Peptides against a protein of PDB entry 4M9S. Designs and how they scored, part 4

Target 1, 135 residues: chain A of PDB entry 4M9S
Amino acid sequence: SRGLVGVECITPYSYKSLAMALQRCVEVLSDEDRSALAFAVVMPPGVDIPVKLWSCVIPVDICSNEEEQLDDEVADRLKRLSKRGALLSGKRMPVLTFKIDHIIHMFLKHVVDAQTIANGISILEQRLLEIGNNN

## One batch from the design tools (peptide; aimed at target 1 R34 V112 D113)

Design b1_p9_5_s4 (made by RFdiffusion4, then SolubleMPNN; from b1_p9_5, 3 letters changed)
Fold by OpenDDE base, seed 1:
Structure b1_p9_5_s4 (fold): chain B 135 residues (1-135), chain A 9 residues (1-9)
Amino acid sequence: as target 1 above (135 residues)
Amino acid sequence: MPRILPVPP
């Protein structure tokens, strides 16, 4: 069975129309949910990522140092983004995961500040090393 | 194009 990897050939025209639609969806986000969406650009597209790895890059201002509250607040932000259709795709089983689509990820690479992307990657790398050393 | 800046905490 030849898996048709549907290369969605996004024509430059479809990309401009989609980019304008996505821009309008981003403009109506809260500052908090917009910030969470910006940092989603550091994740590999098309991969189901556990909430624990999202908590490494999603900026959360929490009044408590409780790690359990961090994962819950991150999960709630990602659930809000997932309810806005194509922004994220959530799976609840076997583990709560979120995935960024290739199209959304390509959009974010063009509209997120390059220093933000670099900082988000550096933070992810550091926190992944800390998680890997504690196991 | 508006840049999506993370609001610093």
Scores: peptide ipSAE 0.038, ipTM 0.654, DockQ to the pose 0.125
OpenDDE base, seeds 2, 3, 4, 5: peptide ipSAE 0.032, 0.038, 0.031, 0.030; ipTM 0.646, 0.667, 0.644, 0.639

Design b1_p9_6 (made by RFdiffusion4)
Pose (drawn by RFdiffusion4):
Order: sequence, then C-alpha cells, then structure tokens
Structure b1_p9_6 (pose): chain A 126 residues (1-60, 70-135), chain P 9 residues (1-9)
Amino acid sequence: SRGLVGVECITPYSYKSLAMALQRCVEVLSDEDRSALAFAVVMPPGVDIPVKLWSCVIPVLDDEVADRLKRLSKRGALLSGKRMPVLTFKIDHIIHMFLKHVVDAQTIANGISILEQRLLEIGNNN
Amino acid sequence: SPLIKPVPS
C-alpha cells in the first residue's frame, strides 16, 4: 500500500531503497524490453503462467514474447524461466511492487483491460 | 509518455 518506500531506511547498502537500485536495471534496458517489463505488472506474481497467457499483455508464431521474457530474466534477473512442464515464466514479488508504484498509472489499467480482452477472445475460440 | 517513471530520491 505504499511500495518499497514503505521500508526505505539507512542500510549498509548504497541505496535508500531497492527501487532506486532497480531503477538502473530498467534504464539500461532495450527500449522494448522496457516495454514488456513495464507491462508484466498486471501479471500474477509468484505464479507460474504460460507464454500465451503472456502473449496477451506483452507488446510487438508468438514466441517473441518468450525471447523478451528471456532477455528480461538474463539482464537484471527480473523475470524467471522454468523450462517444463510447459515453457512458462514468472514474476517474483519485489520485482513487482517495484513496477506497481513505478509504471505509469494509466498503463496499469490498460494492461488490465488488454488482458481481460484477449482472455475473452480465447473464450471465443470455443 | 514514459511507461516507467523514475523513482524519487
């Protein structure tokens, strides 16, 4: 209910809070990977979820979502790969309340909608 | 607009 700023203190660390640190990991990022990351906010954290349940919210056969999610986990270790039972990724929690009070307030609602939308279109496949 | 805003210091 306040993000990482709820716990920021003087610590042996050079950063007042972990968000100031993560700030850079996002700054060095490929412009698009900045995009895919900026959207993975609207995902469930600590939950393993498939490439297609991702192809819905991440921008551009759609494995390209996976490629971005791979660079994203290799570069700052921001996501998480889990090869089988099915090629799936996962957003951890700190790497989430970073994005919550950091991603643009509107892009949160837009990801919520683009998803409930593309979810419903997989509902129409049947 | 930027998708990700800088964290205040």

Design b1_p9_6_s1 (made by RFdiffusion4, then SolubleMPNN; from b1_p9_6, 3 letters changed)
Fold by OpenDDE base, seed 2:
Formats: C-alpha cells, sequence, structure tokens
Structure b1_p9_6_s1 (fold): chain B 135 residues (1-135), chain A 9 residues (1-9)
C-alpha cells in the first residue's frame, strides 16, 4: 500500500481562500498569540519541535528570570494556537512538542515581515549556540 | 493588502 503523500497542490484559488480564512483566524488572536504565530515561521515545517526550542524565539514578557516559567508561558501560547485549527499541531507524548504544517508555514512566509523572520532566525541561532555550549 | 505579522499595534 503506497500511501499517496498527497502533496495537496494548493491551487491559487485554494490559497486565496485559505489565506482569507487564516487572516481572519489571525485577526482574532491576542497580540501575544499573533507574535508567537509570527515567530513560528522560523521553525522547520513538519517537524515536532520541543517547547524548549520554541522558547528560544517566542517573545515572552516575564517578570521573573525563571526558565521554568518561560517554558510554561510559551507552552500555553502554543497550546492556544494549536486550538485555533491548523495553526499548530501539539503532541504531549513522548515530550511536549509543537509542529507547524507546511501549508501554515507557507502562509506565514508571505505575511510575516522579512525583518521579523531575519531577527527570529538570528535569535534562534544564538540561543541554540548557547544551549549547545552549556551541554 | 497582505496581512503583516506581527500586526503593529
Amino acid sequence: as target 1 above (135 residues)
Amino acid sequence: MPLILPVPE
């Protein structure tokens, strides 16, 4: 049984309809959840990313320097986004991870500001180097 | 106009 990896060839029409639906979904988010969604564009699509890596790029205003509170607040934002339909896919087992789908990632690449993308990549790279050097 | 994220306040 060869599973058709249905590359859903998004027709330009399906893309416009999806973009309008996604735009409406984004407009009703909080500013914090919109910012979290914007930075999701720096993650590789189709990969289950641990919350710790999301916390490297999701902007959180935390009154405490407790790393545990950062991961929890980031996880809560990502959980809210995962409840907004196809925006993110959360998995709890074996580790709490979130995945951005290729279609949402493609949308974000067109609607996220190019400077925001570049900044998010630079922040992720820096934080990954810090994590790698501390192990 | 395309939506721009983050949406400026």
Scores: peptide ipSAE 0.066, ipTM 0.738, DockQ to the pose 0.198
OpenDDE base, seeds 1, 3, 4, 5: peptide ipSAE 0.062, 0.061, 0.060, 0.057; ipTM 0.745, 0.746, 0.745, 0.736

Design b1_p9_6_s2 (made by RFdiffusion4, then SolubleMPNN; from b1_p9_6, 3 letters changed)
Fold by OpenDDE base, seed 2:
Structure b1_p9_6_s2 (fold): chain B 135 residues (1-135), chain A 9 residues (1-9)
Amino acid sequence: as target 1 above (135 residues)
Amino acid sequence: MPLILPVPP
């Protein structure tokens, strides 16, 4: 039995309708949640990413330099985004992770500024090196 | 028009 991997061929029409629906969802976000969603474009789609790696790229103004407070605030933003339908998929067990869907990621690649994407990648790479050197 | 998500400053 050859499993038809249903290549959901998103027709340009399905893409336009989805893009319009996603645009409406993005327009009603807070500036903070919208910024968090923009930086989700730097994450690999379809991968369960731990909150600690999200905290490397999600901009958060915290009153303390406590890493726990950063992760909690980032987790709250990502939890809000996960409640907005298909924007993110949250998983609580065994570790709190969030995943961006391929379709949402493709949308973000078209609507997030190229310089923002480049900056977000650079920030992620830098923070990953810092984490890797501290272990 | 593509929705330019606001770049944080």
Scores: peptide ipSAE 0.077, ipTM 0.763, DockQ to the pose 0.179
OpenDDE base, seeds 1, 3, 4, 5: peptide ipSAE 0.068, 0.070, 0.072, 0.068; ipTM 0.760, 0.759, 0.757, 0.758

Design b1_p9_6_s3 (made by RFdiffusion4, then SolubleMPNN; from b1_p9_6, 3 letters changed)
Fold by OpenDDE base, seed 3:
Structure b1_p9_6_s3 (fold): chain B 135 residues (1-135), chain A 9 residues (1-9)
Amino acid sequence: as target 1 above (135 residues)
Amino acid sequence: PPLILPVPE
């Protein structure tokens, strides 16, 4: 009995339905959480990224000057996104990380403003260089 | 209309 590997052919209809569902999920987000989700597009999909690297691109309006509070605020935003459907996947061990799924990443590439993406990449590159030079 | 992120405040 050869098991039919059911190639789930995502029909164009399934794709449109998924896009509409994702659009509805994004529309009900707060402005802060929606901005955090937008900047998630600069991260590689399918990779567990430490919160410290997320903090390089996630905009935070209210930071007390303590770096520890920045990471905590970023982590809280990412946790909220992970609870709202399949937007992000979080892992607590061994280190707190978040991952964006390939499907969500593809969606974001189509709905996030091109200038926002370019700016996010530039900011990430700059901050990574600063971290590398201080180590 | 297509969704544009981030939604400007």
Scores: peptide ipSAE 0.082, ipTM 0.754, DockQ to the pose 0.168
OpenDDE base, seeds 1, 2, 4, 5: peptide ipSAE 0.070, 0.078, 0.077, 0.063; ipTM 0.748, 0.754, 0.747, 0.750; seed 5 fails the geometry check

Design b1_p9_7 (made by RFdiffusion4)
Pose (drawn by RFdiffusion4):
Structure b1_p9_7 (pose): chain A 126 residues (1-60, 70-135), chain P 9 residues (1-9)
Amino acid sequence: SRGLVGVECITPYSYKSLAMALQRCVEVLSDEDRSALAFAVVMPPGVDIPVKLWSCVIPVLDDEVADRLKRLSKRGALLSGKRMPVLTFKIDHIIHMFLKHVVDAQTIANGISILEQRLLEIGNNN
Amino acid sequence: STPTILPVS
């Protein structure tokens, strides 16, 4: 209910809070990976979810979502790969409350909608 | 769309 700023303190760390640190990991990022990351906010954290359940919210055969999610986990270890049962990724929690009070307030609602939308279109496949 | 990530102070 306030993000990582709820716990920022003087610590043996050089950063007042972990968000100031993560700030850079996002700054060095490929412009698009900045995009895919900026959207993975609207995902469930600590939940393993498939490439297609991702192909819905991440921008551009759609494995390209996976490629981005791979660079994203290799570069700052921001995501998480889990090869089988099915090629799936996962967003951890700190790497989430970072994005919550950090990603543009509107882009949160837009990801919520673009998803409930593309979810419903997989509802129309049947 | 081009999302935006805000800086942290």

Design b1_p9_7_s1 (made by RFdiffusion4, then SolubleMPNN; from b1_p9_7, 4 letters changed)
Fold by OpenDDE base, seed 1:
Structure b1_p9_7_s1 (fold): chain B 135 residues (1-135), chain A 9 residues (1-9)
Amino acid sequence: as target 1 above (135 residues)
Amino acid sequence: MKPKILPVE
């Protein structure tokens, strides 16, 4: 799989073609996986982010109050997105992390609703403060 | 129509 890791120069034409390809990939997602992908826009691109930080912003309808099940369900959603190659890159070592590429992040900034982005940032900020106060 | 990714409520 030619990972998009090598596209440093997006021409307007390449961007339009890539955007159309990404749109088709998004259209075939489940509603849950599409929501997870939408909230990935709040993460800094090109950074390996631990699952625990992804769990702060990925919406999961949990039938159980067990925090341990949250990280597992989030990890499964992110794994499904990573199997589509271009959407996320997963690493298993030293810890399970996922990264959004700059091109995918740029696409998401244009197609995710502005209120969704603002809400996702607010949720992340709140959860990071809670984690920081509990350590 | 511009494609929009919306969270499903």
Scores: peptide ipSAE 0.042, ipTM 0.697, DockQ to the pose 0.150
OpenDDE base, seeds 2, 3, 4, 5: peptide ipSAE 0.036, 0.036, 0.038, 0.037; ipTM 0.682, 0.676, 0.691, 0.686

Design b1_p9_7_s2 (made by RFdiffusion4, then SolubleMPNN; from b1_p9_7, 3 letters changed)
Fold by OpenDDE base, seed 2:
Structure b1_p9_7_s2 (fold): chain B 135 residues (1-135), chain A 9 residues (1-9)
Amino acid sequence: as target 1 above (135 residues)
Amino acid sequence: MKPTILPVE
């Protein structure tokens, strides 16, 4: 599948145009969906990530401590982002997963605050350890 | 234009 090898040569002009287009897409998001997109930067690009792992980093204000509601709300945010063009790619089968593309990830690395990235990584690491210890 | 920083508040 020869589709992704062609993206390595984005000219600075194509990058500026893409960045401007992506910026416009980000500006029209809700604060919640924009925050979800910001934390997508901590995920490895090009990997289909299960919703459960996304729920480790996507900030959700849930009225209940029900893990099921967290995953559903996170999934809804990610679904909204996946409908915003190239922001995320969702797969429903075999398991519900979302993937950030390398281009979007590269964009986010430049526009998301470095402290936010660092915090998101730390939160992910902590919650992954908790999941690993509970199995 | 500086890229719009997505602050997480």
Scores: peptide ipSAE 0.049, ipTM 0.722, DockQ to the pose 0.151
OpenDDE base, seeds 1, 3, 4, 5: peptide ipSAE 0.039, 0.044, 0.036, 0.049; ipTM 0.686, 0.707, 0.676, 0.721

Design b1_p9_7_s3 (made by RFdiffusion4, then SolubleMPNN; from b1_p9_7, 4 letters changed)
Fold by OpenDDE base, seed 1:
Structure b1_p9_7_s3 (fold): chain B 135 residues (1-135), chain A 9 residues (1-9)
Amino acid sequence: as target 1 above (135 residues)
Amino acid sequence: MKPRILPVK
């Protein structure tokens, strides 16, 4: 199966048709999974990102202060998104990672609110500094 | 601050 990874040039027509298809895929998500997808826009596209870094930006309501439950809940959300094909690509080996495709990232950059993107980047930067200072 | 997720328009 040639994934969308090989589409270097999107015609305006292909973009519109893809945007409509993606919009329909987003509309049928739960509010939680749609929220996780929105915050995926802060990640660099085409990079296999470890779950620990996704947990810095994916919004979860956790009833416990245990970081281990955070990573598991985030991983479950990202797994659900990856089952929808084009939204995310998961790898299990050597480490559990998820990747956003360039096309999906470009779509999200246009449909996610600019303030949400800015807030997500700020949160990621802060949490990465905290992780870097604790190592 | 809880991130206020604005709905995808």
Scores: peptide ipSAE 0.038, ipTM 0.652, DockQ to the pose 0.210
OpenDDE base, seeds 2, 3, 4, 5: peptide ipSAE 0.036, 0.033, 0.030, 0.036; ipTM 0.643, 0.632, 0.614, 0.642

Design b1_p9_7_s4 (made by RFdiffusion4, then SolubleMPNN; from b1_p9_7, 4 letters changed)
Fold by OpenDDE base, seed 1:
Structure b1_p9_7_s4 (fold): chain B 135 residues (1-135), chain A 9 residues (1-9)
Amino acid sequence: as target 1 above (135 residues)
Amino acid sequence: MKPRILPVE
């Protein structure tokens, strides 16, 4: 399966057609999975990101104080998004990682609210500092 | 812990 890896949208028409296709894919998501996809915009595109770093920005309503349940619930959301093909690419080996493609990231950067993006980046930076100070 | 509700307005 040739993933959309390397489809540069060179034409405005291909961009509009792809944006419409992506919009339809987003509309059929649950509110939780759509929120997870929105916050995926704060990650650098084309990079295999460990689940622990995704758990810094993916919004999860967890009734437990256990951080282990956070990573599992985040992983399940990202797995659901990866099953939608173009939205995320998952790798299981050597470590469970997810990657956002450049084209999906570019789409999200235009459709996600700018304040939501800024808040997501600020939260990621804060939580990365907390992780770095605890190691 | 407070729920990690990111304010999605």
Scores: peptide ipSAE 0.042, ipTM 0.683, DockQ to the pose 0.073
OpenDDE base, seeds 2, 3, 4, 5: peptide ipSAE 0.041, 0.032, 0.035, 0.041; ipTM 0.695, 0.615, 0.635, 0.655; seed 3 fails the geometry check

Design b1_p9_8 (made by RFdiffusion4)
Pose (drawn by RFdiffusion4):
Structure b1_p9_8 (pose): chain A 126 residues (1-60, 70-135), chain P 9 residues (1-9)
Amino acid sequence: SRGLVGVECITPYSYKSLAMALQRCVEVLSDEDRSALAFAVVMPPGVDIPVKLWSCVIPVLDDEVADRLKRLSKRGALLSGKRMPVLTFKIDHIIHMFLKHVVDAQTIANGISILEQRLLEIGNNN
Amino acid sequence: SHPEVIHPP
């Protein structure tokens, strides 16, 4: 209910809070990876979810979502790969409340909608 | 200091 700023303090760390640190990991990022990351906010954290359940909210056969999610986990270890039972990724929690009070307030609602939308279109496949 | 807002490109 306030993000990482709820716990920021003088610590042996050079950063007042972990968000100031993560700030850079996002700044060095490929412009698009900045995009895919900026959107993975609207994902369930600590939940393993498939490439297609991702192809819905991440921008551009759609494995390209996976490629971005791989660079994203290799560069700053921001995501998480889990090879089988099915090629799936996962957003951890700190790497989430970073994005919550950090990603543009609108883009949160837009990801919520683009998803409930593309979810419904997989509902129409049947 | 506070973190900057992330805007998708």

Design b1_p9_8_s1 (made by RFdiffusion4, then SolubleMPNN; from b1_p9_8, 5 letters changed)
Fold by OpenDDE base, seed 2:
Structure b1_p9_8_s1 (fold): chain B 135 residues (1-135), chain A 9 residues (1-9)
Amino acid sequence: as target 1 above (135 residues)
Amino acid sequence: EKPKVLVPP
């Protein structure tokens, strides 16, 4: 299996066009879905991330503290984002995971506020520690 | 804090 090391050298022009296209995609999102997309920047690109880990950083207002509802709501948001072209790639099997592409991740690093990124990382780290301590 | 996606102008 030839690993396509597609070093897509995005030319500055391709980047502008891509950025414009992505900007349009972001603008038509709901505030909630746009927020979810913003926090996707804290995830490592190219990695299939389980919904449980996404739930650590995706902001969701849940009426109940039921973890099950949190994961479902997060999954729904990520599913919506995955339907928006290249924003996310979802896999349902063997476990429901979502992956952010390197290109999208690079875009988000430029458009998401640095403080938001830092906060998202801190939140992720904290919640991962909590998950790790409960096992 | 709600993530502010700064859409660059």
Scores: peptide ipSAE 0.035, ipTM 0.678, DockQ to the pose 0.159
OpenDDE base, seeds 1, 3, 4, 5: peptide ipSAE 0.033, 0.022, 0.034, 0.033; ipTM 0.665, 0.648, 0.670, 0.660

Design b1_p9_8_s2 (made by RFdiffusion4, then SolubleMPNN; from b1_p9_8, 6 letters changed)
Fold by OpenDDE base, seed 3:
Structure b1_p9_8_s2 (fold): chain B 135 residues (1-135), chain A 9 residues (1-9)
Amino acid sequence: as target 1 above (135 residues)
Amino acid sequence: PLPKTLIPP
């Protein structure tokens, strides 16, 4: 008796229901948390990214001149996103990191404005070069 | 196509 490996065919209906569920989750976010989630699309999915790298792309309205306050504010936004379901996954040890899942990343690629994605990538590249040249 | 709802201000 050869067990039929049930290929769970993800039906187009399950994809539409997932997209609708994610859209509802996004609609109930604050404007700040929604903006932070939008810029998460520039990060590689499935990778634990340090908060310092997230701070290169997450918009912060509070112009604190202290770099430490910037990282703390970014970390708080990412923590809120991680608590609102499977939007992000946080790790505290050995370093505070956040990861975007492949499914969420794929969703964001479809719903985030293309110019916003391009600008976010450009800003990330510029800030990474600045960090690399100062080291 | 899902409507683009994530636009940063």
Scores: peptide ipSAE 0.027, ipTM 0.642, DockQ to the pose 0.391
OpenDDE base, seeds 1, 2, 4, 5: peptide ipSAE 0.027, 0.027, 0.025, 0.027; ipTM 0.629, 0.637, 0.623, 0.660

Design b1_p9_8_s3 (made by RFdiffusion4, then SolubleMPNN; from b1_p9_8, 6 letters changed)
Fold by OpenDDE base, seed 4:
Structure b1_p9_8_s3 (fold): chain B 135 residues (1-135), chain A 9 residues (1-9)
Amino acid sequence: as target 1 above (135 residues)
Amino acid sequence: PRPATLVPP
């Protein structure tokens, strides 16, 4: 029995209602958390992404260049976002990961500034190359 | 930190 991969049909109505709800959720975020959410658009939706990879794109002002401090601060931001409903989904096991849902990602693709998206992709590509070259 | 702006629809 091949399980029907249920195509979640997002109706235009559901999208509009969700967009309004999400807009309200975004408005009450701090500037820092809103910035983190904006850059979440560069991640592939529906994938559990390790914090280390999130740290490549989440804008964090750290006093130290220590990677451990960066990952912790990024994790804290992502945790705050995950506490605000469906913005992100966190998993603690087997390792700490965060996932952006397809519907949230679709919303962000429409509302995040195009230059922000382009910059985020560029930064992600650069930092992934650096990680790949250093390992 | 690079400014990220969410533009409301």
Scores: peptide ipSAE 0.051, ipTM 0.710, DockQ to the pose 0.147
OpenDDE base, seeds 1, 2, 3, 5: peptide ipSAE 0.050, 0.051, 0.049, 0.035; ipTM 0.705, 0.711, 0.706, 0.694

Design b1_p9_8_s4 (made by RFdiffusion4, then SolubleMPNN; from b1_p9_8, 5 letters changed)
Fold by OpenDDE base, seed 5:
Structure b1_p9_8_s4 (fold): chain B 135 residues (1-135), chain A 9 residues (1-9)
Amino acid sequence: as target 1 above (135 residues)
Amino acid sequence: PRPKVLVPP
């Protein structure tokens, strides 16, 4: 299996043009989808992350605290983001996962507020501990 | 509470 780790050395020029294109893509998102995308920055890039872990950080307003409804709502948001260009990559098998690519992740690290990133990481850590203790 | 996105002013 040829891992095309094509480290495309993105030239500064390619990065700038890509950043401009990505900025335009982000601007046309709904507020909810843009919020979900912002918190995607807390995930490690290039890793297929299960929806259950995404549900720890993706901001969804659910009327019920039912975990099943939370995962479904999160999955719907991530699916919508994955349909918009290369913002996320979804896999359905063997488990429903989403991945943020390194390029998108690098973009988000520059455009998402640093405090928002820090808060997202803190919340992820806390909720992962809770999941780990309940399992 | 779920995190809220803070957009810098």
Scores: peptide ipSAE 0.037, ipTM 0.678, DockQ to the pose 0.075
OpenDDE base, seeds 1, 2, 3, 4: peptide ipSAE 0.035, 0.038, 0.029, 0.037; ipTM 0.677, 0.692, 0.647, 0.691; seed 2 fails the geometry check

## One batch from the design tools (peptide; aimed at target 1 E27 A38 V111)

Design b1_p10_1 (made by RFdiffusion4)
Pose (drawn by RFdiffusion4):
Structure b1_p10_1 (pose): chain A 126 residues (1-60, 70-135), chain P 10 residues (1-10)
Amino acid sequence: SRGLVGVECITPYSYKSLAMALQRCVEVLSDEDRSALAFAVVMPPGVDIPVKLWSCVIPVLDDEVADRLKRLSKRGALLSGKRMPVLTFKIDHIIHMFLKHVVDAQTIANGISILEQRLLEIGNNN
Amino acid sequence: HDFFDFDNLH
């Protein structure tokens, strides 16, 4: 209910809070990977979820979502790969409350909608 | 497009 700023303190760390640190990991990022990351907010954290359940919210055969999610986990270890049972990724929690009070307030709502939308279109496949 | 609000980190 306040993000990582709820716990920021003087620590042996050089950063007042972990968000100030993560700031850079996002700054060095490929402009688009900045995008895919900026959107993975609207995902369930600590939950393993498929490439297609991702192809819905991440921008651009759609494995390219996976490629981005791979660079994203290799570069700052921001996501998480889990090869089988099915090629799936996962957003951890700290790497989430970072994005909550950091990603543009609108883009949160837009991801929520673009998803409930593309979810419903997989509902129309049947 | 600016996706991130870095002012909250200061």

Design b1_p10_1_s1 (made by RFdiffusion4, then SolubleMPNN; from b1_p10_1, 7 letters changed)
Fold by OpenDDE base, seed 4:
Structure b1_p10_1_s1 (fold): chain B 135 residues (1-135), chain A 10 residues (1-10)
Amino acid sequence: as target 1 above (135 residues)
Amino acid sequence: PQLFDFSRTL
């Protein structure tokens, strides 16, 4: 598969200043939240994504095998990320979704390990196919 | 492995 493609974005901020600010934000995260943020790069930017789809790629170290518990844990992580500046935007109604903005996504594409991105995209694509086939 | 490499932003 070709994976997901990002969109070009223009920012009013200098790249250096934005990068420094975002780096500081990433460095103060917990290990688990930092990992979640890394894998957030595989999502299409500017789209309200349901938690169920986030759960396809956000790594969870310890949780129940129950799907509901997985979604709750993922939602908690994404919620924490949404409280760290502009990393994510949460929407509660009509359903709980999270969105990564284009500027943040562009930054992540630049700093997240390339193999991590590739693996994450592959995992997402596989899980989406599985969901589609099981319906 | 390290997930982030910020040296690439320079």
Scores: peptide ipSAE 0.551, ipTM 0.888, DockQ to the pose 0.571
OpenDDE base, seeds 1, 2, 3, 5: peptide ipSAE 0.545, 0.548, 0.547, 0.546; ipTM 0.891, 0.892, 0.891, 0.891

Design b1_p10_1_s2 (made by RFdiffusion4, then SolubleMPNN; from b1_p10_1, 8 letters changed)
Fold by OpenDDE base, seed 4:
Structure b1_p10_1_s2 (fold): chain B 135 residues (1-135), chain A 10 residues (1-10)
Amino acid sequence: as target 1 above (135 residues)
Amino acid sequence: PKYFDYSVTE
């Protein structure tokens, strides 16, 4: 995977060109990986996010109610995304985390359906509140 | 479900 952390779009042309490339990348994803990528837009860019928090918003269709299995499935999807260009950056030590780059995040903000974004944010907020209240 | 809409510019 390539990193885009130090890169920013400074012209409309640059953004359009990158967006076209990213669009092609998204089009070849599986349905489940594409959905995971869509919901990645709700995460703040440039932050190493633990898999536990990703699991709050990444939709998983085939999984038991076991939290460990859920995290593993989410991690697998995020790992696959990290192998597609610079969609995500994974870090194993000290804790498995994934980070969305600012450029990718900007792209997603423009192309992910508004309702999907709204739903994802709502779900994340609810889950975070639940986690917070249980501590 | 439809997650992406590339016609959106803003």
Scores: peptide ipSAE 0.421, ipTM 0.843, DockQ to the pose 0.526
OpenDDE base, seeds 1, 2, 3, 5: peptide ipSAE 0.411, 0.414, 0.411, 0.409; ipTM 0.824, 0.842, 0.836, 0.818; seed 1 fails the geometry check

Design b1_p10_1_s3 (made by RFdiffusion4, then SolubleMPNN; from b1_p10_1, 6 letters changed)
Fold by OpenDDE base, seed 4:
Structure b1_p10_1_s3 (fold): chain B 135 residues (1-135), chain A 10 residues (1-10)
Amino acid sequence: as target 1 above (135 residues)
Amino acid sequence: KKLFDFDRTL
């Protein structure tokens, strides 16, 4: 399937149809996978983002504070999302990354709660500063 | 709180 990246112009009708299809896709997700998808809105669209950066914003209840287990659990969620149509695109080599399509990102900006977006951005910014200061 | 509000897209 050629990713939605090839759609240069979405008509209002095409957008509504796509939104309806995406809504149905989102409704059948687990609460955990739906939450992961919601926080994907804070990532820049069209960019291959390393799992480590996804783990900064995706909420995961892990029994251990091990960073490796966090990345693995996040990766599993993102992998499940990548199997649900065109929600995410995964790349394994040279580094495991995930990319959100611009069209999906645009959809999320409209349907994700504004407070969730604001919180996700704040968390990402904080974690990026922590990573940057430790280098 | 509901994470998604689909009414905004329709």
Scores: peptide ipSAE 0.050, ipTM 0.702, DockQ to the pose 0.590
OpenDDE base, seeds 1, 2, 3, 5: peptide ipSAE 0.050, 0.047, 0.050, 0.038; ipTM 0.698, 0.700, 0.692, 0.678

